# Peptides against a protein of PDB entry 3B8E: the designs that were tried, part 167

Target 1, 230 residues: chain A of PDB entry 3B8E
Amino acid sequence: PFLIFIIANIPLPLGTVTILCIDLGTDMVPAISLAYEQAESDIMKRQPRNPKTDKLVNEQLISMAYGQIGMIQALGGFFTYFVILAENGFLPIHLLGLRVNWDDRWINDVEDSYGQQWTYEQRKIVEFTCHTPFFVTIVVVQWADLVICKTRRNSVFQQGMKNKILIFGLFEETALAAFLSYCPGMGVALRMYPLKPTWWFCAFPYSLLIFVYDEVRKLIIRRRPGGWVE

## One batch from the design tools (peptide; made by RFdiffusion4, then SolubleMPNN)

Design b1_p24_2_s1 (from b1_p24_2, 19 letters changed)
Fold by OpenDDE base, seed 4:
Structure b1_p24_2_s1 (fold): chain B 230 residues (1-230), chain A 24 residues (1-24)
Amino acid sequence: as target 1 above (230 residues)
Amino acid sequence: DELLEKLRELFEKLLKETLEKVEK
């Protein structure tokens, strides 16, 4: 998010403090859940056909898969960001290069895509209104990531939800998102204004996309053992 | 920074409590 903010010169979609909350709240629990995860039955039973090459290939493929999931998460966040700004009068094309004027407190007549002038205070309210949904979108997308990361080859339907730590991670992320979204003072402290409940659902298509992606990947692995997707 | 530290402490506490419950 921050890289796109710099490259595209758009208003900041996600605050630095919120990014830190993601790192502390959403990345740590998954890592712990993986450490305490019961080994997948196929991982335990399947010996590498070529121990020298298969391990390296598998590590590269896992890294690629997580990279792709991360890109989907980022796209989901930006989608939510652009939708909210568009609903407030700022179309995505208009946001390009707008950062300089957006962040200048002395410019109080920044025009939206429809010619409405926005004061600095009004712009900051809209910006901070975007921070919370962006964060929540990431959290909701991470639900899918958490659920799928427990399996390498087996479907989520085959492995089930037996990892209590993983389940705790899902609740913890949700609780953190709710706290940051609705706790009084978060608008000032974290630049995260209250979120309308409807925006919790905006990330669901992306969560579904991740599930479909992972299930298709795993299906290919099961049907074509030793393929390039494994 | 203080808020982040408090959140971290709270998270660590909750995690510890949960781990203790899972290990029992």
Scores: peptide ipSAE 0.000, ipTM 0.232, DockQ to the pose 0.017
Fold by OpenDDE base, seed 3:
Structure b1_p24_2_s1 (fold): chain B 230 residues (1-230), chain A 24 residues (1-24)
Amino acid sequence: as target 1 above (230 residues)
Amino acid sequence: DELLEKLRELFEKLLKETLEKVEK
């Protein structure tokens, strides 16, 4: 999210402190849970042939998995960001290159896509309104990602939710999301304004799509063992 | 700063609870 902010020069979609909360608060427990879930997964049923080469392969697979998950999360978050800004009069195309004027306190007449002028304070309110939904979207997408990462081949329905640490991780990240979204003072301290409960459901289609895609992938793997989809 | 400290405390508590569950 922050990289796209810099590259596209758009208004900041997610605050730095919120990013830290994601990295340290919401991602650590799930990562730990996945480390323990790996013992129950089909991945560890095979003894390592060569500890040196297999370690490298595993590290690459983990790195790729985290990279892919991060990209999917970012896409979901940015979708929410663009929807909110569009609802407030800023179309995605208009946001490109707008950061310089957006962050300038002395410019109080920044025009939206419809010619409405926005003061600095008004712009910052809209910006901070995006932070909480972006964060919540990431959390909701993480639910699906954590569930699908339990196994490489088996359906979630076959493997089940046996890992108590995973369940705790899901609860922890959800509780943190709720706390950051609704606790008084978060707007001032973390630049996260309260979120309407309906926005929690905006990310559900993405989570569902990821879940369905992964189930289809796993189904193909089961039907065609040793295929390129593995 | 106070809010960050509260968040830290919450995180540490959750981490401790998680570790205790793993050890059982």
Scores: peptide ipSAE 0.000, ipTM 0.234, DockQ to the pose 0.018
Fold by OpenDDE base, seed 5:
Structure b1_p24_2_s1 (fold): chain B 230 residues (1-230), chain A 24 residues (1-24)
Amino acid sequence: as target 1 above (230 residues)
Amino acid sequence: DELLEKLRELFEKLLKETLEKVEK
């Protein structure tokens, strides 16, 4: 998100506070849940072919898979960002290169895609309106991410949702998202303005996409043991 | 709230400084 912000010179899609909340509030519990996750029966029962080489390969493959999931998460967040700005009159193409004027507090006549002029205060409100939905989108997408991270080979339908820490993580992330989105004062304190409930559902297609992607990946792994998609 | 505001200000400052360095 930050790289796209710099490269495209668009208004900031994700605030520093939201990033901090993701790192500390969202990513921490998943990491703990994985640490306490019961060993996948298939992984633990599989005898290592070559313990030295297989470990390295598995770490690389896991890293690539999580990287791909992270890209889908980012795409979901940016989609939400662009939709919100488009609804407020700023089409995606118009946002390119707009950051310089957008962040200048002395420019109060920044035009949107329809010729409407926006004051610094108005456009900052719109910018901050994007922060909460972006964060919530990440949380909703991470629901699927947490579920799929429970297993490497087995389907979620086979392994089930038995990890209480993982379930707690899902509730914690959701509670944090709700708190940041709807608690009075968050707009002033954290630059996270209240979110319309509809935006919680906007991320569901991306959550489903991640879920389907991982299930397909796992299916391929089961059919082709030792493949590059593992 | 005050602590969060201070943290926000600190991070915003760091972000600005970082952006200024990248833009050079």
Scores: peptide ipSAE 0.007, ipTM 0.271, DockQ to the pose 0.022
Fold by OpenDDE base, seed 1:
Structure b1_p24_2_s1 (fold): chain B 230 residues (1-230), chain A 24 residues (1-24)
Amino acid sequence: as target 1 above (230 residues)
Amino acid sequence: DELLEKLRELFEKLLKETLEKVEK
């Protein structure tokens, strides 16, 4: 997310505090939960043919999985960010290169895509309004991500939600998201303004899409072992 | 990488659809 912010020069979609909340609050418990997840029988019961090579392959697979999760989370967050800004009159195309003027407190007439002028204070309110739903979107996407990462080849319906630590992680991150979104003073303290409950649902279609996509992917892997989809 | 590319494509489609709805 921060790389896109720098490259595209868009208003900051995710503040430093929000990033810290993600890294410390949202990612840690899920990561631990995945570490305690019982190994999928198809992966771990196979004796390594070559311990060195197979270890490297497993590490690569894990790294790819976590890399994909991060990218999916970022995509979900940016989706919500662009939706919110679009609803406030800033279309994505208009946001490109806008950061310099957006962050300048002396410019109080930044125009949106419809010619409406925005003061610095108004812009910052909108920006900070994006931080919370970005965070919440990451949490909602993580629900799907954690579930899909629980298994490599097996369907979620086959593996089930037996990991109590995973369930706890999902609860914890959701509770944190709710706390940060609705606790008074978070707008000032953390630059996370209160979130309308409707924004929780903004990420749901995306999460569902990812979930369905992963299930289809796994189905293809099961039916066509050795395919590119693996 | 192919999966990520597909996800990006899907994201772009969803974004476009959402933007079209917002513009109406």
Scores: peptide ipSAE 0.000, ipTM 0.196, DockQ to the pose 0.051

Design b1_p24_2_s2 (from b1_p24_2, 19 letters changed)
Fold by OpenDDE base, seed 3:
Structure b1_p24_2_s2 (fold): chain B 230 residues (1-230), chain A 24 residues (1-24)
Amino acid sequence: as target 1 above (230 residues)
Amino acid sequence: KELLEKMLKLFEELLKEVLEKVLS
């Protein structure tokens, strides 16, 4: 999100402090939980055909899969961001290159896509209104991501949710998201304004998309064991 | 650049459709 902010010169979709909350607060416990996930019975029974080549291929495939999931997560967050800004009169194309004027506190007549002028304070309220739902969207999408990442080949329905630490991580990140979204003072402290409860549901289609994507991927792997998709 | 603009326009149309459905 921060890289896109710099490259596209759009208003900041997610604050740096909020990013730290994701990296340290929501991602760490779930990531640790994956280290304690029980190995799939079929992975440990298979000797690598070529230890050097198979390791490299496997690392590349894992990197690609996580990269694809990460892109879907980012798209979900940006979708929510663009929805909120569009509701406030800023269409996506109009946001390109707007950052310089957006962040200038001395410019109080920035026009939206409909010619409405916005003061610096008004713009910052809209920006900070985007931070919370962007964060919540990432958390909701991570529910699916964390569940699917626990297995390489087996469906979630086959493997089940055996890792209690993973379950704890899901509750922890959800509780943190709720705290940051609704605790008084977070708007001042973290630049995160309160979120309408309905916005929690905005991310569900993306969570479903990730889940379906991974189940299809795993289905292909199961039907073609030892394929390059593994 | 033209491709990006076309993609953004398509995204805007999709976004408008979603907004109309959500706000209705």
Scores: peptide ipSAE 0.032, ipTM 0.559, DockQ to the pose 0.058
Fold by OpenDDE base, seed 2:
Structure b1_p24_2_s2 (fold): chain B 230 residues (1-230), chain A 24 residues (1-24)
Amino acid sequence: as target 1 above (230 residues)
Amino acid sequence: KELLEKMLKLFEELLKEVLEKVLS
């Protein structure tokens, strides 16, 4: 989010503090929960042919998979961001290069895509209105991520949801998202304004996309062991 | 909570400074 903010010169879709809350707060408990997931039976049974090379390959594959999932998460967040801004009159194309004027407190006549002028205060309200939905979108997408990352090759349906720690992590993450979204004072402290409950559903298509993507990936890995998709 | 808020504010200020330097 931050890199796209710099490169595209768009209004900041997610506050820096909120990004830190994701990286240091939201991701920790889920990551710990995944560490306690039972090793996939296939991983335990396969002796590495060459421990050095096979370990390196597996690390690269894991890194690539996490990178791809992270990109899908970012896309989900940006989708929510662009939807909110579009509903407020700012089309995605109009946001390109707008940051300089957007962040200038002395400019109170920034025009939207329809010629409506926005004061600095109004723009910041809209910006901060985007932060909470973006965060919630990441959390909802992470639900799918946590479910799929517990296995490398096996379907979620094959291994099942037996890890109580993972389930706890999902609830904890959801509770944190609800707390940050609805607790009084978060708008001032974290620049996260209260979220309409309907915005929780905006991320669901992306969660489904990640789920389908991972199931297809795993299916390909099962059919073609040693392929580039690993 | 106060310590966390101070740390977060400091981090935000540092990030703003970095952004200003990168965009200058």
Scores: peptide ipSAE 0.000, ipTM 0.239, DockQ to the pose 0.020
Fold by OpenDDE base, seed 1:
Structure b1_p24_2_s2 (fold): chain B 230 residues (1-230), chain A 24 residues (1-24)
Amino acid sequence: as target 1 above (230 residues)
Amino acid sequence: KELLEKMLKLFEELLKEVLEKVLS
């Protein structure tokens, strides 16, 4: 998210404090849960035929999987960000290069895609309105990501919800998301304004799409082992 | 940057379609 913010020069989609809350608050328990779930999967149970090469391959595969998960989370967050800004009159193309004027306190006539002028205060309210939904979207996408990461080959329906640590992690991150979204004073302290309950569902279609995609991928892998889809 | 702009244009079109459907 931060790299896209710099490259595209768009208004900040996720605050620094929110990033810290993700890294220190929401990602810790899920990361631990994934480590345990991977140990239960057949990927870790197969004795490496060659301990040196197979460890390296497994580490690369794990690194790629975590990198992909992080990218999917970022895409989900950006989707929500663009939806909110579009609903407020800022279309995605109009956001490109807008950051300089957006962050300038002395410019109170920044125009949206429809010619409406926005004061600095109004722009910052809209920006901070994106922070909470972005965070919540990451949490909702993490539900799907954690579930699909239980196993690379088996369906979630076959593996089931056996990992108690995973379940606890899902509750913990959801409780934290609810606390940060609805606790009084978070708008001032964390620049996370209260979220409309409807925005919790914004990420659900995306999470469902990722879930379906992963199930289809796993089905293809089961039918064609060693194919280009792995 | 050009690729990003093309992706954002495509996304904008999709987003407009979604918004029109949701707001209708």
Scores: peptide ipSAE 0.034, ipTM 0.549, DockQ to the pose 0.058
Fold by OpenDDE base, seed 5:
Structure b1_p24_2_s2 (fold): chain B 230 residues (1-230), chain A 24 residues (1-24)
Amino acid sequence: as target 1 above (230 residues)
Amino acid sequence: KELLEKMLKLFEELLKEVLEKVLS
């Protein structure tokens, strides 16, 4: 998100506080949960493989899968960002190169895509209104990510949700998102303005996309063992 | 740059359609 902000010179889509909340609040507990995840039923049934060659191939494939999932997460966040700004009159093309004028407190006549002028204060309210929904979108997409990370080859429907720590992690990140979104004073302290409940659903298509992607990937792996999709 | 602009225009059209349906 931050790289796109710099390259495209768009208004800041995600604040530093929200980035820290993602790193510490939404990624740490999942990482711990995976350490306690039960082994896949197919892994337990497999004969010992060559530990040197199989580990390297698996690490590359895992890295590629996480990279792809991370891109889907980022797309989900940016989708929410563009929807909010468009709802407030700023279309995506108009945002390109707008950052310099957007962040200048002395410019109070920045025009939106419809010719409406925005003061610095109004622009910052809109910007900060994007931070919380972006964060919540990432959390909702991470629900799917956490669930699919339980297995590499078996379907989620076959393995099930047995890890209590993972379930706890899902509730913890959701509770954190709710707290940051609705607790009084967060707008002033953290620049995270209250989120309309409807925005929680904005990320659901992307969560579904991750589930479908992972199930298709796993299906291909099961049909073609040792393929590049593994 | 032209490809990016075309993609953004398409995205804007889709976004407008979605917004019209949601706000309607």
Scores: peptide ipSAE 0.029, ipTM 0.624, DockQ to the pose 0.056

Design b1_p24_2_s3 (from b1_p24_2, 18 letters changed)
Fold by OpenDDE base, seed 3:
Structure b1_p24_2_s3 (fold): chain B 230 residues (1-230), chain A 24 residues (1-24)
Amino acid sequence: as target 1 above (230 residues)
Amino acid sequence: DELLKKLLELFKKLEKEVLEKVEK
């Protein structure tokens, strides 16, 4: 998200401190939990392969998986960001290149897509209003990502939720999201304003889409072992 | 169970670090 902020010169969609909370608070425990996930029943039946070739393939697959997860999370967050700004009069196309004027505290007449003038303070309020929903969207998407990443071929329904550490990670990231979203003073300390509870549900369609996509992918893998989709 | 205890301790440590950063 921060890279897109720089490249597109749009208003900051997610604060630096919030990014650190994602990387250190929400991603770390779940990532550790995956290291302790039980092996799939089918993996235990495989013949030992060449460790040199398998290591390279696994590193590439892991890199692609994390890259894809990160892209999906970013897309979900940016969708929420653009919806909120559009509801406040800033259409996505108008945000391109606006950062310079947006961040200038001496410009108090920045116009939105409808000609309404916004003071610096008003602009910062709407910017900070985007931070919390963006973060919450990432957390909700992470629920799906963590659950699907624990298996390569087995359905979530087949493998089950046996990893207590994974369950703890899901609880931890949700509790952190709730704390950062609703604790008094977070608007000043982290530039994360409280959001309506209804915004938690805005990301659910994305989580559902990820689950459906992954279940379909795994179904294809099970029916066609050794395919390119694996 | 020992792994869960270690993770809980890690969580408490991380929570403390986050709180200390917020207070600065």
Scores: peptide ipSAE 0.000, ipTM 0.222, DockQ to the pose 0.014
Fold by OpenDDE base, seed 2:
Structure b1_p24_2_s3 (fold): chain B 230 residues (1-230), chain A 24 residues (1-24)
Amino acid sequence: as target 1 above (230 residues)
Amino acid sequence: DELLKKLLELFKKLEKEVLEKVEK
């Protein structure tokens, strides 16, 4: 998120402290849950023929999965960010290069895509209003990603939600998201303003799309083992 | 993880610099 902020010169979509809360806090329990499920699935499916090569392949596969999940989550967050800004009059194309004027406190007449002028204070309120939904979107997308990534080859419908650690992780993430979104002082401490309940649902279409995509992907992998889609 | 930590530290530093510039 911060790299895109610098490269695209857009308003800051998510604060660095909030990113740290995601990476170190929110992702920890899910990561542990996935590690346990993968270990269980790998133990059940293949007797390690060659423990060194199979371990390396598994570590690479885990690393790739985490990297992909992180990218998907970021895309979901950015989607929500752009939706909120668009609803406030700032279309994505207009945001490109706007950062310099956006962050300048002496410019109180920044125009949106419709010619409405925004004061510095108004712009910062909108910016900080994006932080909480961005975070919540990551959590909601993470629900889908965790459920999907439970198994690389098996459908969620086949394996079911028997992993109690995963379920606990989902609740913990949700509780953390609610705490950060609604606890007094988070707006000042983390620049996360209170979230309207409606924004929790903004990520659901995206989560559903990712869910459908991955189920289709898994179906293809099952039908064509060893294909390029792996 | 170390690379991510270094990147996060770099981002924190850059964010602080940007914020300091904005607050000035």
Scores: peptide ipSAE 0.000, ipTM 0.263, DockQ to the pose 0.020
Fold by OpenDDE base, seed 5:
Structure b1_p24_2_s3 (fold): chain B 230 residues (1-230), chain A 24 residues (1-24)
Amino acid sequence: as target 1 above (230 residues)
Amino acid sequence: DELLKKLLELFKKLEKEVLEKVEK
């Protein structure tokens, strides 16, 4: 997200506070839940053919999978960001290079895609309006990520939702997202303005995409043991 | 509540520091 912000010179899609809430608030309990997740029965029952090479391959594949999931999460967040700005009059193409003028407090006549002028205060309100939906999008996508990360090879339908710590993590993330989105004063305190409930659903297609992607990946791994996807 | 308050204060402080660095 931050790289696209720098490269495209667009208004900041995700604030520092929201990043900290993701890293410290939402990811901590899920990470613990994954650490305490029962070792996948298929991984533990397979005697390592070569413990050194199989470990390295496993670490690389996990890293690639998390990297791909992280990219889909970022795409979901940016999609939500662009939709909100478009609804407020700023089309994606107009946002390119706009950051310099957007962040200048002395410029009070920044035009949107329809010729409406926006004051610095109005622009910052719109920017901060994007922070909460971006955060919520990440949380909703993380639901799918947490569920799929329970297993490497087994389908979620086979493993089930037996980990109480994972369920608690999902609840904690959702509760934190709801608190930051709807608690009075969060707009002033954290620059996270209240979110329309409809925006929670905007992330669901990306959550579903991650889920389908991982199930397909796992299906390929099960059908082609020892393939490049393993 | 105290922990939440301390966290909020920390976030506000960090936000202020980041904003000051960006304005510089």
Scores: peptide ipSAE 0.000, ipTM 0.259, DockQ to the pose 0.017
Fold by OpenDDE base, seed 4:
Structure b1_p24_2_s3 (fold): chain B 230 residues (1-230), chain A 24 residues (1-24)
Amino acid sequence: as target 1 above (230 residues)
Amino acid sequence: DELLKKLLELFKKLEKEVLEKVEK
């Protein structure tokens, strides 16, 4: 998100504090939950054919999968960001290069895509309105990520949701997101304005897509054992 | 990687559709 902010010179989609909340709050408990998760029975029973090469390949594949999921998460956040800004009159194309004028407190006549002028204060309200739903979108997408990471080869439908720590992590993330979104004073303290409940649903398609992606990936692995996708 | 690219394209398409609906 921050890299895109710099490269595209768009208004800041996600505040630094919200990023810290993701890194310290939402990622820690899930990471712990995964560490305590019993390895998939197939992973533990399958002796590596070549311990050196298979370990390296597995680490690379895992890293690639997590990288891909992370990209989808970021895209989900940006999607929500662009939708909110578009609803407020700022089309995505218009946001390109707008950051300089957007962040200038002395410019009070920044025009949206429809010629409406926005004061600095109004722009900052819209910006901060984007922070919360971006964060929430990441959390909702992380639900799918956590669920899919539970299994390497087997479908989630086969493994089931037996890890209580994982479930706790999901609730913790959700509770944190709700707290940051609706607790009084968060708009001032964290630049996270209250989120309309409808925006929680904007992330669901992305969560579903991550889920489908992983299930398809696993299906390919099952059908082509020893393939490059494995 | 190919699947990811297809998914990304799908997301971009959906994004465009949503934006078009918001503009209306």
Scores: peptide ipSAE 0.000, ipTM 0.205, DockQ to the pose 0.051

